# Designs tried in a protein design run: peptides against a protein of PDB entry 4N7V. Part 44

Target 1, 222 residues: chain A of PDB entry 4N7V
Amino acid sequence: TLRSITSPLVAHRLKPIRQKTKKAVVSILDSEEVCVELVKEYASQEYVKEVLQISSDGNTITIYYPNGGRGFPLADRPPSPTDNISRYSFDNLPEKYWRKYQYASRFVQLVRSKSPKITYFTRYAKCILMENSPGADFEVWFYDGVKIHKTEDFIQVIEKTGKSYTLKSESEVNSLKEEIKMYMDHANEGHRICLALESIISEEERKTRSAPFFPIIIGRKP

## One batch from the design tools (peptide; aimed at target 1 E50 E95 K96 K100)

Design b2_p23_5_s1 (made by RFdiffusion4, then SolubleMPNN; from b2_p23_5, 6 letters changed)
Fold by OpenDDE base, seed 1:
Structure b2_p23_5_s1 (fold): chain B 222 residues (1-222), chain A 23 residues (1-23)
Amino acid sequence: as target 1 above (222 residues)
Amino acid sequence: KEEEELEEMLEEALEEEEKLEKE
């Protein structure tokens, strides 16, 4: 099943973006829909041959072939769907499109890992909890130049000198220099606070029918 | 690196689709 290789993508709250590659253009639209345009070159002109348009919740996939499959010249936005449109649910998506959906999903996940959900300014750092899930990325930008990036898989440290290293276990974290441990302790505290706030805000958002609360900024830069 | 991985995935996706269309 498609679910065995990916979950429905979630593009809510993501800003519009358009990323061109050699064979495709992937976009997040103002509507928070995700479009994959498959591109072919003919006579030194790029044409969109196929478009997958995926809903913001990932559950609906609209597929169309511009100009009856002849292609539409590549432009600054996806071609409008006209004739011969197919609409599928996630669970009913034909297997031939699964890898393309997976591509879109991974792209969205990457964008989410770089999209601030909570920005928290402390006395010493700018902390950012990202939109990706589970295990959202967490970045700490200390005002003195130290940077810490936490992911589900590792912790990256960038020292003032520009020296960078990756920690993959608690043992490695425990082996850090005392000076770096201080930064790590602060980062961990900021992370804890952001997670707590995310939980509280998300619960309030669930209780209300208001506009989304995220992204949110807490505190101010000193 | 992440962009390269995505591009590779797309290439694999296109190759897989072409195989399925020939079957």
Scores: peptide ipSAE 0.135, ipTM 0.795, DockQ to the pose 0.799
OpenDDE base, seeds 2, 3, 4, 5: peptide ipSAE 0.123, 0.119, 0.129, 0.132; ipTM 0.786, 0.779, 0.788, 0.789; seed 5 fails the geometry check

Design b2_p23_5_s2 (made by RFdiffusion4, then SolubleMPNN; from b2_p23_5 with E1S E3M E4K E18K F20L)
Fold by OpenDDE base, seed 1:
Structure b2_p23_5_s2 (fold): chain B 222 residues (1-222), chain A 23 residues (1-23)
Amino acid sequence: as target 1 above (222 residues)
Amino acid sequence: SEMKELEEMLEEAIEEDKELEEE
């Protein structure tokens, strides 16, 4: 099943972007829909031959072949859907489109890992909890130049000198120099606070069913 | 880079689709 290789993508709250590669263009639209445009070159002109348009919740996929499959010249936005469109649910998507959907999903997940959900300014750092899930990325930008990036898999430390290293276990974290431990302690506290705020805000958002509360900024830079 | 890996994955998917269309 498609679910065995990917989950439905979630593009809510993401800013519009357009990323061109050699063979495709992937976009997040103003509508928070995701488009994958498959591109072919003929006579030094790029044409969009196929478009996958995926809903913001990932559950609906609209597929169309511009100009009856002849292609439409590549532009600054996806070509408009033609009358010859196919619409699928996530669970009914034909297998031939699974890899393309997986690409879109992974792209969205990457964008989410770089999209602030909560920005929290402390006395010493700018803390950012990202949109990706589960295990959202957490970045701490200390005003003195130290940076800490936490993911589900590792912690990256960038020292004032620009020296960078990765920690993959608690043992490695515990072996850090005392100076770096102080930064780590602060980062961990900021992370705890962001997670607590996320929980509280998400619950209130659920109750109100109003406009999204995220992204949110807490505090201000000193 | 992560973007390069995504591009490679998409390129593979496109080639797989062509092979299926030619059969």
Scores: peptide ipSAE 0.200, ipTM 0.795, DockQ to the pose 0.877
OpenDDE base, seeds 2, 3, 4, 5: peptide ipSAE 0.099, 0.198, 0.197, 0.199; ipTM 0.662, 0.790, 0.792, 0.791

Design b2_p23_5_s3 (made by RFdiffusion4, then SolubleMPNN; from b2_p23_5, 7 letters changed)
Fold by OpenDDE base, seed 1:
Structure b2_p23_5_s3 (fold): chain B 222 residues (1-222), chain A 23 residues (1-23)
Amino acid sequence: as target 1 above (222 residues)
Amino acid sequence: DEEKELEEMLEEALKEEEKLEEE
């Protein structure tokens, strides 16, 4: 099943973006829909031959072939859907489109990992909890130049000198120099606070039919 | 690195479609 390969993508709250590759263009639209344009070159002109338009919740996929499959010249936005379109649910998507959907999903995951959900300014650092889930990325930018990037898989430390290293286990964290441990402790505290706030705010969003509360900025840079 | 991975995934997807169209 498609679900065994990927989950439905979630593009809510993501800013519009357009990324061109050699054979495709992937976009997040103002509507928070995700479009994959498959591009072919003919006579030194790029044409969009196929478009997958995926809903913001990932559950609906609209597929169309511009100009009856002849292609539409590549532009700054996806070509408009024609009357000859196919619409699928996530669970009914034909297997031939699964890899393309997976591509879109991974792209969205990447964008989410770089999209601030909560920005929290402490006395010493700018802390950022990202949109990706589960295990959202957490970045700490200390005002003195130290940087810490936490992911589900590792912790990256960038020291003032620019020296960078990755920690993949608790033992490695425990073996850090004392001065670096201080930064880590602060980062962990900021992370805890952001997670707590995320939980509280999300609960309030559930109770309220208002506009999304995220992204949120807490505090101010000193 | 991540962009390269995505591009590779897309290329694989396109190859799979080409095979299906030829069959």
Scores: peptide ipSAE 0.121, ipTM 0.736, DockQ to the pose 0.861
OpenDDE base, seeds 2, 3, 4, 5: peptide ipSAE 0.047, 0.057, 0.046, 0.065; ipTM 0.639, 0.694, 0.623, 0.701; seeds 2, 3, 5 fail the geometry check

Design b2_p23_5_s4 (made by RFdiffusion4, then SolubleMPNN; from b2_p23_5, 8 letters changed)
Fold by OpenDDE base, seed 1:
Structure b2_p23_5_s4 (fold): chain B 222 residues (1-222), chain A 23 residues (1-23)
Amino acid sequence: as target 1 above (222 residues)
Amino acid sequence: SEMEELEKMLEEALEEEEKLEKE
């Protein structure tokens, strides 16, 4: 099943972006829909031959072939849908489109890992909890130049000198120099606070059913 | 980079699809 390869993508709250590659253009639209444009080159001109337009919740996939499959010249936005449009649910998507959907999903996941959900300014650092889930990325930019990046899989430390290293276990964290442990302690506290705020704000958002509360900024830069 | 890995994945997928369409 498609679900064994990927979950439905979630593009809510993401800013519009357009990323061109050799064979495709992937976009997040103002509507928070995701478009994959499949590109072919003929006579030194690029044409969009196929478009997958995926809803913001990932559950609806609209597929169309510009100009009856002849292609539409590549532009700054996806071509308008033609009259011959196919619409699928996530669970009914034909297997031939699964890898293209997976590509879109992974792209969205990457964008989410770089999209601030909560920005929290402390006395010593700018802390950022990202949109990706589960296990959202967490970045701490200390004002003195130290950076800590936490993911589900590792912790990356960038020291004032620019020296970078990755920690993959608690034992490695415990073996850090005392100076670095202080930064880690602060990062962990900031992370705890961001997670607590996320929970509280999400619950209030659920209750009010109003406009989204995220992204949010807490505190001020010193 | 992560983006390059995604591009590679898509390219490989498209090449496989093109082979299946020609068989």
Scores: peptide ipSAE 0.238, ipTM 0.822, DockQ to the pose 0.747
OpenDDE base, seeds 2, 3, 4, 5: peptide ipSAE 0.230, 0.223, 0.237, 0.231; ipTM 0.817, 0.815, 0.819, 0.815; seed 5 fails the geometry check

Design b2_p23_6 (made by RFdiffusion4)
Pose (drawn by RFdiffusion4):
Structure b2_p23_6 (pose): chain A 222 residues (1-222), chain P 23 residues (1-23)
Amino acid sequence: as target 1 above (222 residues)
Amino acid sequence: EEEEEEEEEEEELEEYEEEHEDF
């Protein structure tokens, strides 16, 4: 059953983005709702045969077929819903559309992996904690020119040369130059600070009923 | 009759999933 494989998507605090493709148009609206439009081409013009719209919390799914000859003319914004529409909770979503919800879930998870939640400026680097919690990606751009990309699984180092390599395990990073560990440790301290900063601020957010406390930009690029 | 209707519904579901295999 859907929920066997996947959890409801989270599109909160994400910026509006629209993505055209040969098959469909997947987007995130200003209301932070995820919209998936299936697209067909006819008479050198594109038609829409199905529209999936998912709530910001991913719990509510609305699907409408503007069933008509020639479908729906493709535009830059999602079309208004027709009358032969549908609405399901996440758990009550039919066996159909499961392939499409999983696609929308990956789309969102990818966007969050590139959405800054906290931006921290150190003496040596620009630190960014992303949105894909838990275990969000951590990216460090040293003014020195070195780039460090931290994942729940990976550590990625891009030296000033452009010489790039990946370090997966604790033993692999220990196989180091005892100079690059400074870049590693400074980035880890920055990661420690951002995870700490995120916790005490999101805690105050649960105490409040206001506009989101994210994303944050801390300090300035010297 | 009920078994034929269930087979038709499974066939429609398989066709629907094949149309959307590109996702």

Design b2_p23_6_s1 (made by RFdiffusion4, then SolubleMPNN; from b2_p23_6, 9 letters changed)
Fold by OpenDDE base, seed 4:
Structure b2_p23_6_s1 (fold): chain B 222 residues (1-222), chain A 23 residues (1-23)
Amino acid sequence: as target 1 above (222 residues)
Amino acid sequence: EEEEEEEKKKKELEEWEKETEWL
C-alpha cells in the first residue's frame, strides 16, 4: 500500500514556495495544497504534462493532464485543471502515482524541516523548533556565532572558527570538548523548553478550536 | 527579518535538485 511507504503529507502552516527541478516543479500554494508538475522538454520549451495536486492534509490527490495531455507551457504557477481530472483518496491512489506522491511528501518534509514552528530567544541564542515530524529539527543560533542543528538522525555543530562537524551517536556527543558541551547543554535546554511549549500550546489550540497558534515567537533578542 | 529567513530557506532548497531521482 502507499501507506506502507509514506504517510499522508501535511502542508498546514507552510508558506507558498515553488521549486523547479529538471523533471518537475513542486509547489506549495497559498491554499497550502501541494502541486507536482511533471515537466518535459520539447523543442527547447518546457511543458507540464501531468499535475498532481495534493490537499494540505495529503488525503486527496487530484490528477490532471494539461491541454488534453498535450502539455501546457511551464509558467510561474501550476496550470489550471482541465476536463480530464481524476480524484483519488490517499488509500485509493493508483500505484503508478505512488513515486510522485512520495516525491511531494519528501519535499513537504524538507520544507517543514526549514519552517519555524516555535522561535525561542534565550539570553545566548535564537532557538527554532521546526514543523517536521516525527522528531522535529531544532536549530540553535548562538549570538556569538556558534550554531547547532539537531535532527532525528544527527547533530551538526558549527564552531566560532567555522569548523563544522556532525555527531551521529551519544558517544560522539559525550566526547565533545567542554567548551562545546556548554553550548550543547544550552541547546538541549532550549529544545526541551520548545517541546514543552509545543505540547502546551497544541493542547490549548485543540481546546479553543480557533485559528492556528503556530508559528509562535517567544521572547526577543537581547 | 522574516524575508531573510525565507531567502535562507530558498537557498537551502537548492539541493532539492538531487531529489529529482525520486520521480
Scores: peptide ipSAE 0.043, ipTM 0.731, DockQ to the pose 0.188
OpenDDE base, seeds 1, 2, 3, 5: peptide ipSAE 0.037, 0.036, 0.036, 0.037; ipTM 0.718, 0.708, 0.712, 0.715; seed 3 fails the geometry check

Design b2_p23_6_s2 (made by RFdiffusion4, then SolubleMPNN; from b2_p23_6, 11 letters changed)
Fold by OpenDDE base, seed 1:
Formats: C-alpha cells, sequence, structure tokens
Structure b2_p23_6_s2 (fold): chain B 222 residues (1-222), chain A 23 residues (1-23)
C-alpha cells in the first residue's frame, strides 16, 4: 500500500513556493494544496501534461490532464483543472501515481523542516523550532555567530570560525570543548522551552478552534 | 541570518528537486 511507504503529506501553515526541474514543477499554493506538474518539452516550449493536486492534509489527490492530455504551456502557476479530472483518496491512489506522491511528500517534508513554527529570542540567540514532525528540526543562531542545528538524527555545530562538524552520539556531545558545551546547554534549554510552548499553544489552539496560532514569535532580538 | 537561512533552504530544495528529476 501507499501507506506502507509514506504517510499523507501535511502542508498546513506552509507558505507558497514553486520549484522547477526539467521534468516537473512542485508547488505549495496559497490554499496550502500541493501541486506536482509533469512537464514535457515540445519545440522549445514546456508543457504541463499531467497535474497531481494534493490537499493540504494529503488525503485527497486530484489528477487532471490539461487540454485533454495535449498539455498546457508551462506558466507561473499550475493550469486550472478543466479536462479529464480524477479524484482519489490517499488509500485509493493508483500505484502509477505513488512515486509522484512520494516526491511531493519529500518536498513538503523538506519545506516543513525549514519553516519556522516557533521563533524564540533569548538573550544570546534566535531559536527556531520548525514545522516538521516527528522530531522537529531546531536551529539556534547565536548573535556572536555560532550556529547549532538539531535534527532527529544529528546535531550540527558551526563555530565562530566557520568550522563545522556533526555530532551523532551522546559520547560525541560529551567530548565537546567546554566553550561549545555552553552553547549546547543554551540550545538545549531553548529547545526545551520551545517544545513546552508548542504543547501549550497547540492545546489552546485546539480548545479555541480559532485561526492557527502558529507560526509564533516569542521575545525580540536584543 | 535570515537571508542566509533562505538561501540554504532554496539550495536544499533545489537539491531535493534534482534528486527527484527522474519524474
Amino acid sequence: as target 1 above (222 residues)
Amino acid sequence: EEEEKKREEEERLKKEEEENSWL
């Protein structure tokens, strides 16, 4: 099943973006829907031959073939669905489209890992918890030039000199220079606070059923 | 920092797109 290889993508709260390759264009729309446009070139003109439009929750896939499959000239946005429209649920998506869905999913996950959910300014750093899940990316930009990037899999440190290294185990973290440990301690505290706030804010958002509370900014740069 | 972050995001997105250019 498609579910055995990927989960439904989640594009909620993501800003519009459009990325082009030779064969495809992937977009997050203002509606938070995700579009994959399949591109073919004829006589030095690019045409959109197929579009997968995926709902913001990833559960509905609308597939259409512009101009009855003749294609529509590539533009700054996906062509409107007019011809040969099919609609599928995630679990009923034909296998022929699974790879394209996975592509959209990976793209969205990457965008999420770079999309701020919580921005928290401390005395020493700008901390950012991202939208990806589980194990959201966490970035700390110290005002003195040190950067720490935490993911589910590793911690990347960029020192003031520009020296960069990756930590993949607790032993490596414990072997850090004392100076770097201070930055790590601050980053960890900022991370803890962001996670706590995320939980509290998400619960209040659920209770109020209002407009999204995220993204949120806490504090200000000194 | 924000401009640098934006550039890093764009480059990562391009890389992901190129890795999926087989579509």
Scores: peptide ipSAE 0.023, ipTM 0.536, DockQ to the pose 0.023
OpenDDE base, seeds 2, 3, 4, 5: peptide ipSAE 0.022, 0.022, 0.013, 0.007; ipTM 0.553, 0.563, 0.480, 0.460

Design b2_p23_6_s3 (made by RFdiffusion4, then SolubleMPNN; from b2_p23_6, 11 letters changed)
Fold by OpenDDE base, seed 5:
Structure b2_p23_6_s3 (fold): chain B 222 residues (1-222), chain A 23 residues (1-23)
Amino acid sequence: as target 1 above (222 residues)
Amino acid sequence: EEEERKKKEEEELKKWEEENSWL
């Protein structure tokens, strides 16, 4: 099943973006829907032959073939669905579209990993919890130039000297020099606080049913 | 900080584009 290889993409709170490759254009729309436009070149003109429009929660996929499959000229936005429209749920998406869905999902996940959900200014650093999940990326920009980037898979450290290295295990983290451990401790504290705030704010957001509370900024740079 | 973050985002998007150039 599609679910066995990927989860439904989540594009909520993402800013609009349009990324063109040679054969496709992937977009996050103002509506937070995600569109994959399949592009073909003919007579020095690019045409959109197929569009996958995915709902913001990833659960609905609308597929259409512009101009009866002949394609419409590539523009600054996806062509409007007018004919040859099919609508699928995530679990009913035909296998032939799974790769394209995965393409969209990977793009969204990348954008999410770079989209601030919580920005938290401490005495020593700017901390940013990102939108991706599970295990949201967490970046710490220390005002003295040290940088720490935590992902689900690794921790990247950039020292004041510009020396950069990646840690992939607890043993490597434990082997850090004491000076760097201090930065790591602060980063971990900021991370914990951001996660706690995320939980609390999300719960209040759920109860209030208001406009999204995120992204949020806590404090200011000293 | 923000400028550097944005630059890194653009670099990652470019890398993603290259890695997914099959489509």
Scores: peptide ipSAE 0.083, ipTM 0.710, DockQ to the pose 0.064
OpenDDE base, seeds 1, 2, 3, 4: peptide ipSAE 0.029, 0.027, 0.027, 0.027; ipTM 0.666, 0.638, 0.628, 0.633

Design b2_p23_6_s4 (made by RFdiffusion4, then SolubleMPNN; from b2_p23_6, 11 letters changed; failed a check: too like the target's own chain)
Amino acid sequence: EEEELKKEEEKKLKEEEEEYSFL

Design b2_p23_7 (made by RFdiffusion4)
Pose (drawn by RFdiffusion4):
Structure b2_p23_7 (pose): chain A 222 residues (1-222), chain P 23 residues (1-23)
Amino acid sequence: as target 1 above (222 residues)
Amino acid sequence: EEEEEEEEEELEEEEEEGEELEE
């Protein structure tokens, strides 16, 4: 059953983005709702045969077929719903559309992996904690020119040369120049600080009922 | 039985569209 494979998507605090493609148009609206529009081409013009709209918390799914000849003319914004529409909870979503919800889930998870939640400026680097929690990606751009990309699985180092390589495990990073560990440790301290900063601020947010406390930009690029 | 066969065909078509979308 859907929920066997996937968890409801989270599109909160994400910026509006629209993505055209040969098959469909997947987007995130200003209301932070995820919209998936299937697209067909006819008479050198594009038609829409199905629209999936998912709530910000991913719990509510609305699907409408503007069933008519020629479908729906493709535009830059999602079309208004018709009358032959549907609405399901996440658990009550039919066996159909499961392929499409999983696609939308990935799309959101990809976007969150590139959405800054906390931006921290150190003496030596620009630190960014992303949105794809838990275990969000961590990216460090040293003013020195070195780039470090941290994942729950990976550590990625891009030296000033452009010489790039990936370090997966603790043993792999220990196989190191005892100078690059400074970049590694400074980035890890920055990661420690951002995870700490995120916790005490999101804790105050649960104490409040206001506009989101994210994303944050801390300090300034010297 | 015929109604179940029609529902299975519709479901296969909907999954094919989903697989094409993922490509």

Design b2_p23_7_s1 (made by RFdiffusion4, then SolubleMPNN; from b2_p23_7, 7 letters changed)
Fold by OpenDDE base, seed 4:
Structure b2_p23_7_s1 (fold): chain B 222 residues (1-222), chain A 23 residues (1-23)
Amino acid sequence: as target 1 above (222 residues)
Amino acid sequence: DEKKKKEEEELKKEEEEGEELEE
């Protein structure tokens, strides 16, 4: 099943963006819907032959073929769904579209990994918890120039000298110089706080059905 | 504006390197 490969994408709270590759254009719209436009080139003109429009919660996929399948000239936005429209739920999406959905999902996940959910200013750093899940990215920008970027898979460190390295195991983390461990400790504390706040805020959102509280900024630059 | 552009450029690069739809 598609669900065994990926979860429904979640584009809530994401800012609009449009990225073009050779074969596709992927967009997050103002509506927080996600569009994958499949691009073909004919006579030095690019045409959109197929569009997957995915709801903000990833559960509904509308597939359409612009201009009766002849294609619509590539523009600054997806063409309107007018011709040969099919609507699917996530669980009923035909397998032939799974790769395209996965592409959209990965793109959204990438955008989420760069989208601040919580920004927390400490005495020493700007901490940012991102929107991606599971295992949201966490960035710490120390005011002295040190940067730590935590992901689910690794920790990247950029030292004051500009030296950069990636840690992929606990053993590598434990082998850090003491001076770097101090930054790591601060980063970890900031991360803990952001996760705690995320949990509390999310629970309040669930209870009140209020407008989204995220993104949120806590504190200010010293 | 500049931060957004940089983010879009980084996203584009990562997308082009890792997410190209091979049909």
Scores: peptide ipSAE 0.031, ipTM 0.595, DockQ to the pose 0.086
OpenDDE base, seeds 1, 2, 3, 5: peptide ipSAE 0.033, 0.028, 0.031, 0.029; ipTM 0.594, 0.542, 0.597, 0.587; seeds 1, 2, 3 fail the geometry check

Design b2_p23_7_s2 (made by RFdiffusion4, then SolubleMPNN; from b2_p23_7, 7 letters changed)
Fold by OpenDDE base, seed 4:
Structure b2_p23_7_s2 (fold): chain B 222 residues (1-222), chain A 23 residues (1-23)
Amino acid sequence: as target 1 above (222 residues)
Amino acid sequence: EEKKKKEEEELKEEEKEGEELEK
């Protein structure tokens, strides 16, 4: 099943973006919908032959073929769904479209990993919890130039000297120099706080049906 | 600068993935 290889994408709170490749254009729209445009070139002109429009919650996929399948000239936005429209739920998406959905999902996940959800200023650093899930990216920008980037898979450290390295195991983290461990400890504390705040705020959002509270900024640069 | 390089590398990976969508 598609669900066995990916979860429904989540584009909520993401800013609009459009990324063109040679064969596709992926967009997050103002509506927070995600569009994958499949591009073909004819006579030095690019045409959109197929579009996957995915709802902001990833659960509905509308597939259409612009201009009766003849293609629509590539523009600054997806063509309107007018011809050969099919609508699928995530769980009913035909397998032939799974790769395209996965592409959209990976793109959205990447954008989410760069989209601040919580910005927290400490005495020593700017901490940022990102929108991606599970295991949101967490960045710490120390005011003295040290940087720490935590992901689900690794921790990247950039020292004051510009020396950069990646830690992929707890043993590597434990082998850090004591001076770097101090930064890591601060980063971990900031991370804990951001996760706690995320949980509290998300729960309040659930209870109140209010407009999204995220993104938020906590504190100020000293 | 390093953030830009990482973003550029990620964009290159996305470009490769986009090129593979039609295989």
Scores: peptide ipSAE 0.044, ipTM 0.642, DockQ to the pose 0.028
OpenDDE base, seeds 1, 2, 3, 5: peptide ipSAE 0.041, 0.037, 0.044, 0.038; ipTM 0.645, 0.579, 0.641, 0.650; seed 2 fails the geometry check

Design b2_p23_7_s3 (made by RFdiffusion4, then SolubleMPNN; from b2_p23_7 with E4K E6K E9K E12K)
Fold by OpenDDE base, seed 2:
Structure b2_p23_7_s3 (fold): chain B 222 residues (1-222), chain A 23 residues (1-23)
Amino acid sequence: as target 1 above (222 residues)
Amino acid sequence: EEEKEKEEKELKEEEEEGEELEE
């Protein structure tokens, strides 16, 4: 099933973006819908041959073939749906569209990993918890030029010298120089605080049933 | 502005790599 290889994409709170590749254009719209435009070149002109329009919650997929399948010239936005529209739920999406859905999903996850959910300013750093899940990315930008980027899979460190390295195990983290451990300790504290705040804010958001509270900025740059 | 352009570039590079992995 599609569900066995990916979850429904979640584009809520994402800013509009349009990203062109050779074969596709993926967009997050102002409506928080996600569009995948399949592009074909003909006579030095790009045409949109197929569009997948995915709801912001990922559960509804609308598929259409612009201009009766002849294609529509690539523009600055997805072409409007034509009369021949197919609508699917996530669980009934035909397998032939799964790759395209996965492409949209990966893009959305990538955008989420770069989209601030919580920005927290400490005395020493700008901390950012991202929108991606599970295991949201966490970035720490120290004002002295050190950067720490935590993902579910690794920790990247950029030192003041510009030297960068990736840590993939607790043993590697424990082997860090004492100077770098101080930055890591601060990053971990900031991360813990952001996760705690996320939990509290999300619970209040659930109770109020209001507009989203995120993204949020906490503290001030010194 | 520069941070946004950098972010959009990184997104593009990562998605282009993702498409190449699907070929």
Scores: peptide ipSAE 0.030, ipTM 0.588, DockQ to the pose 0.056
OpenDDE base, seeds 1, 3, 4, 5: peptide ipSAE 0.031, 0.030, 0.029, 0.028; ipTM 0.592, 0.597, 0.598, 0.585; seed 1 fails the geometry check

Design b2_p23_7_s4 (made by RFdiffusion4, then SolubleMPNN; from b2_p23_7, 6 letters changed)
Fold by OpenDDE base, seed 3:
Structure b2_p23_7_s4 (fold): chain B 222 residues (1-222), chain A 23 residues (1-23)
Amino acid sequence: as target 1 above (222 residues)
Amino acid sequence: EEEEKKEEEELKKWEEEGKELEE
């Protein structure tokens, strides 16, 4: 099943963006829907042959073939849906579209990993919890120039000199120099606080059924 | 510059995975 290889994509709160590759254009729209335009080249012109329009919650996929399947010239936005529209739920999506859905999902996950959900200013750093899940990226920009980037898989450290390195295990973290450990300790505390606040704020969103509270900024640069 | 490079590498990785898409 599609669910065995990916979860429904989540594009809520993402800003509009359009990214072109050789074979496809992926867009996040103002509506927070995600569009995959499949591109073909004919006589040195690019045409959109197929469009997958995915709902912001990833659960509904609308597929259409511009200009009766002949293709529509590639433009700055997806072509409008035609009369030949197919609509699927995530669990009923035909297998032939799974790779295209995964393509959209990976793009959305990448955008989410760069989209601030919580920005928290401490005495020493700007901390940012990102939108991606599971295991949201967490960045700490120290005011003195040190940067720490935590992902689910690794921790990247950028020192004041611009020297960078990656840590992939707890043993490597424990082997850090004392000076770097101080930055790591602060980063970890900021991360803990952001996760706690995310939980509290998300619960209030659920209760109120109001407009999204995220992204949120806590404090200000000293 | 380091962040931009990392961002470019991630986009490139995503694009390489996309090359497998059928027309």
Scores: peptide ipSAE 0.036, ipTM 0.666, DockQ to the pose 0.089
OpenDDE base, seeds 1, 2, 4, 5: peptide ipSAE 0.025, 0.025, 0.024, 0.029; ipTM 0.613, 0.614, 0.612, 0.578; seed 5 fails the geometry check

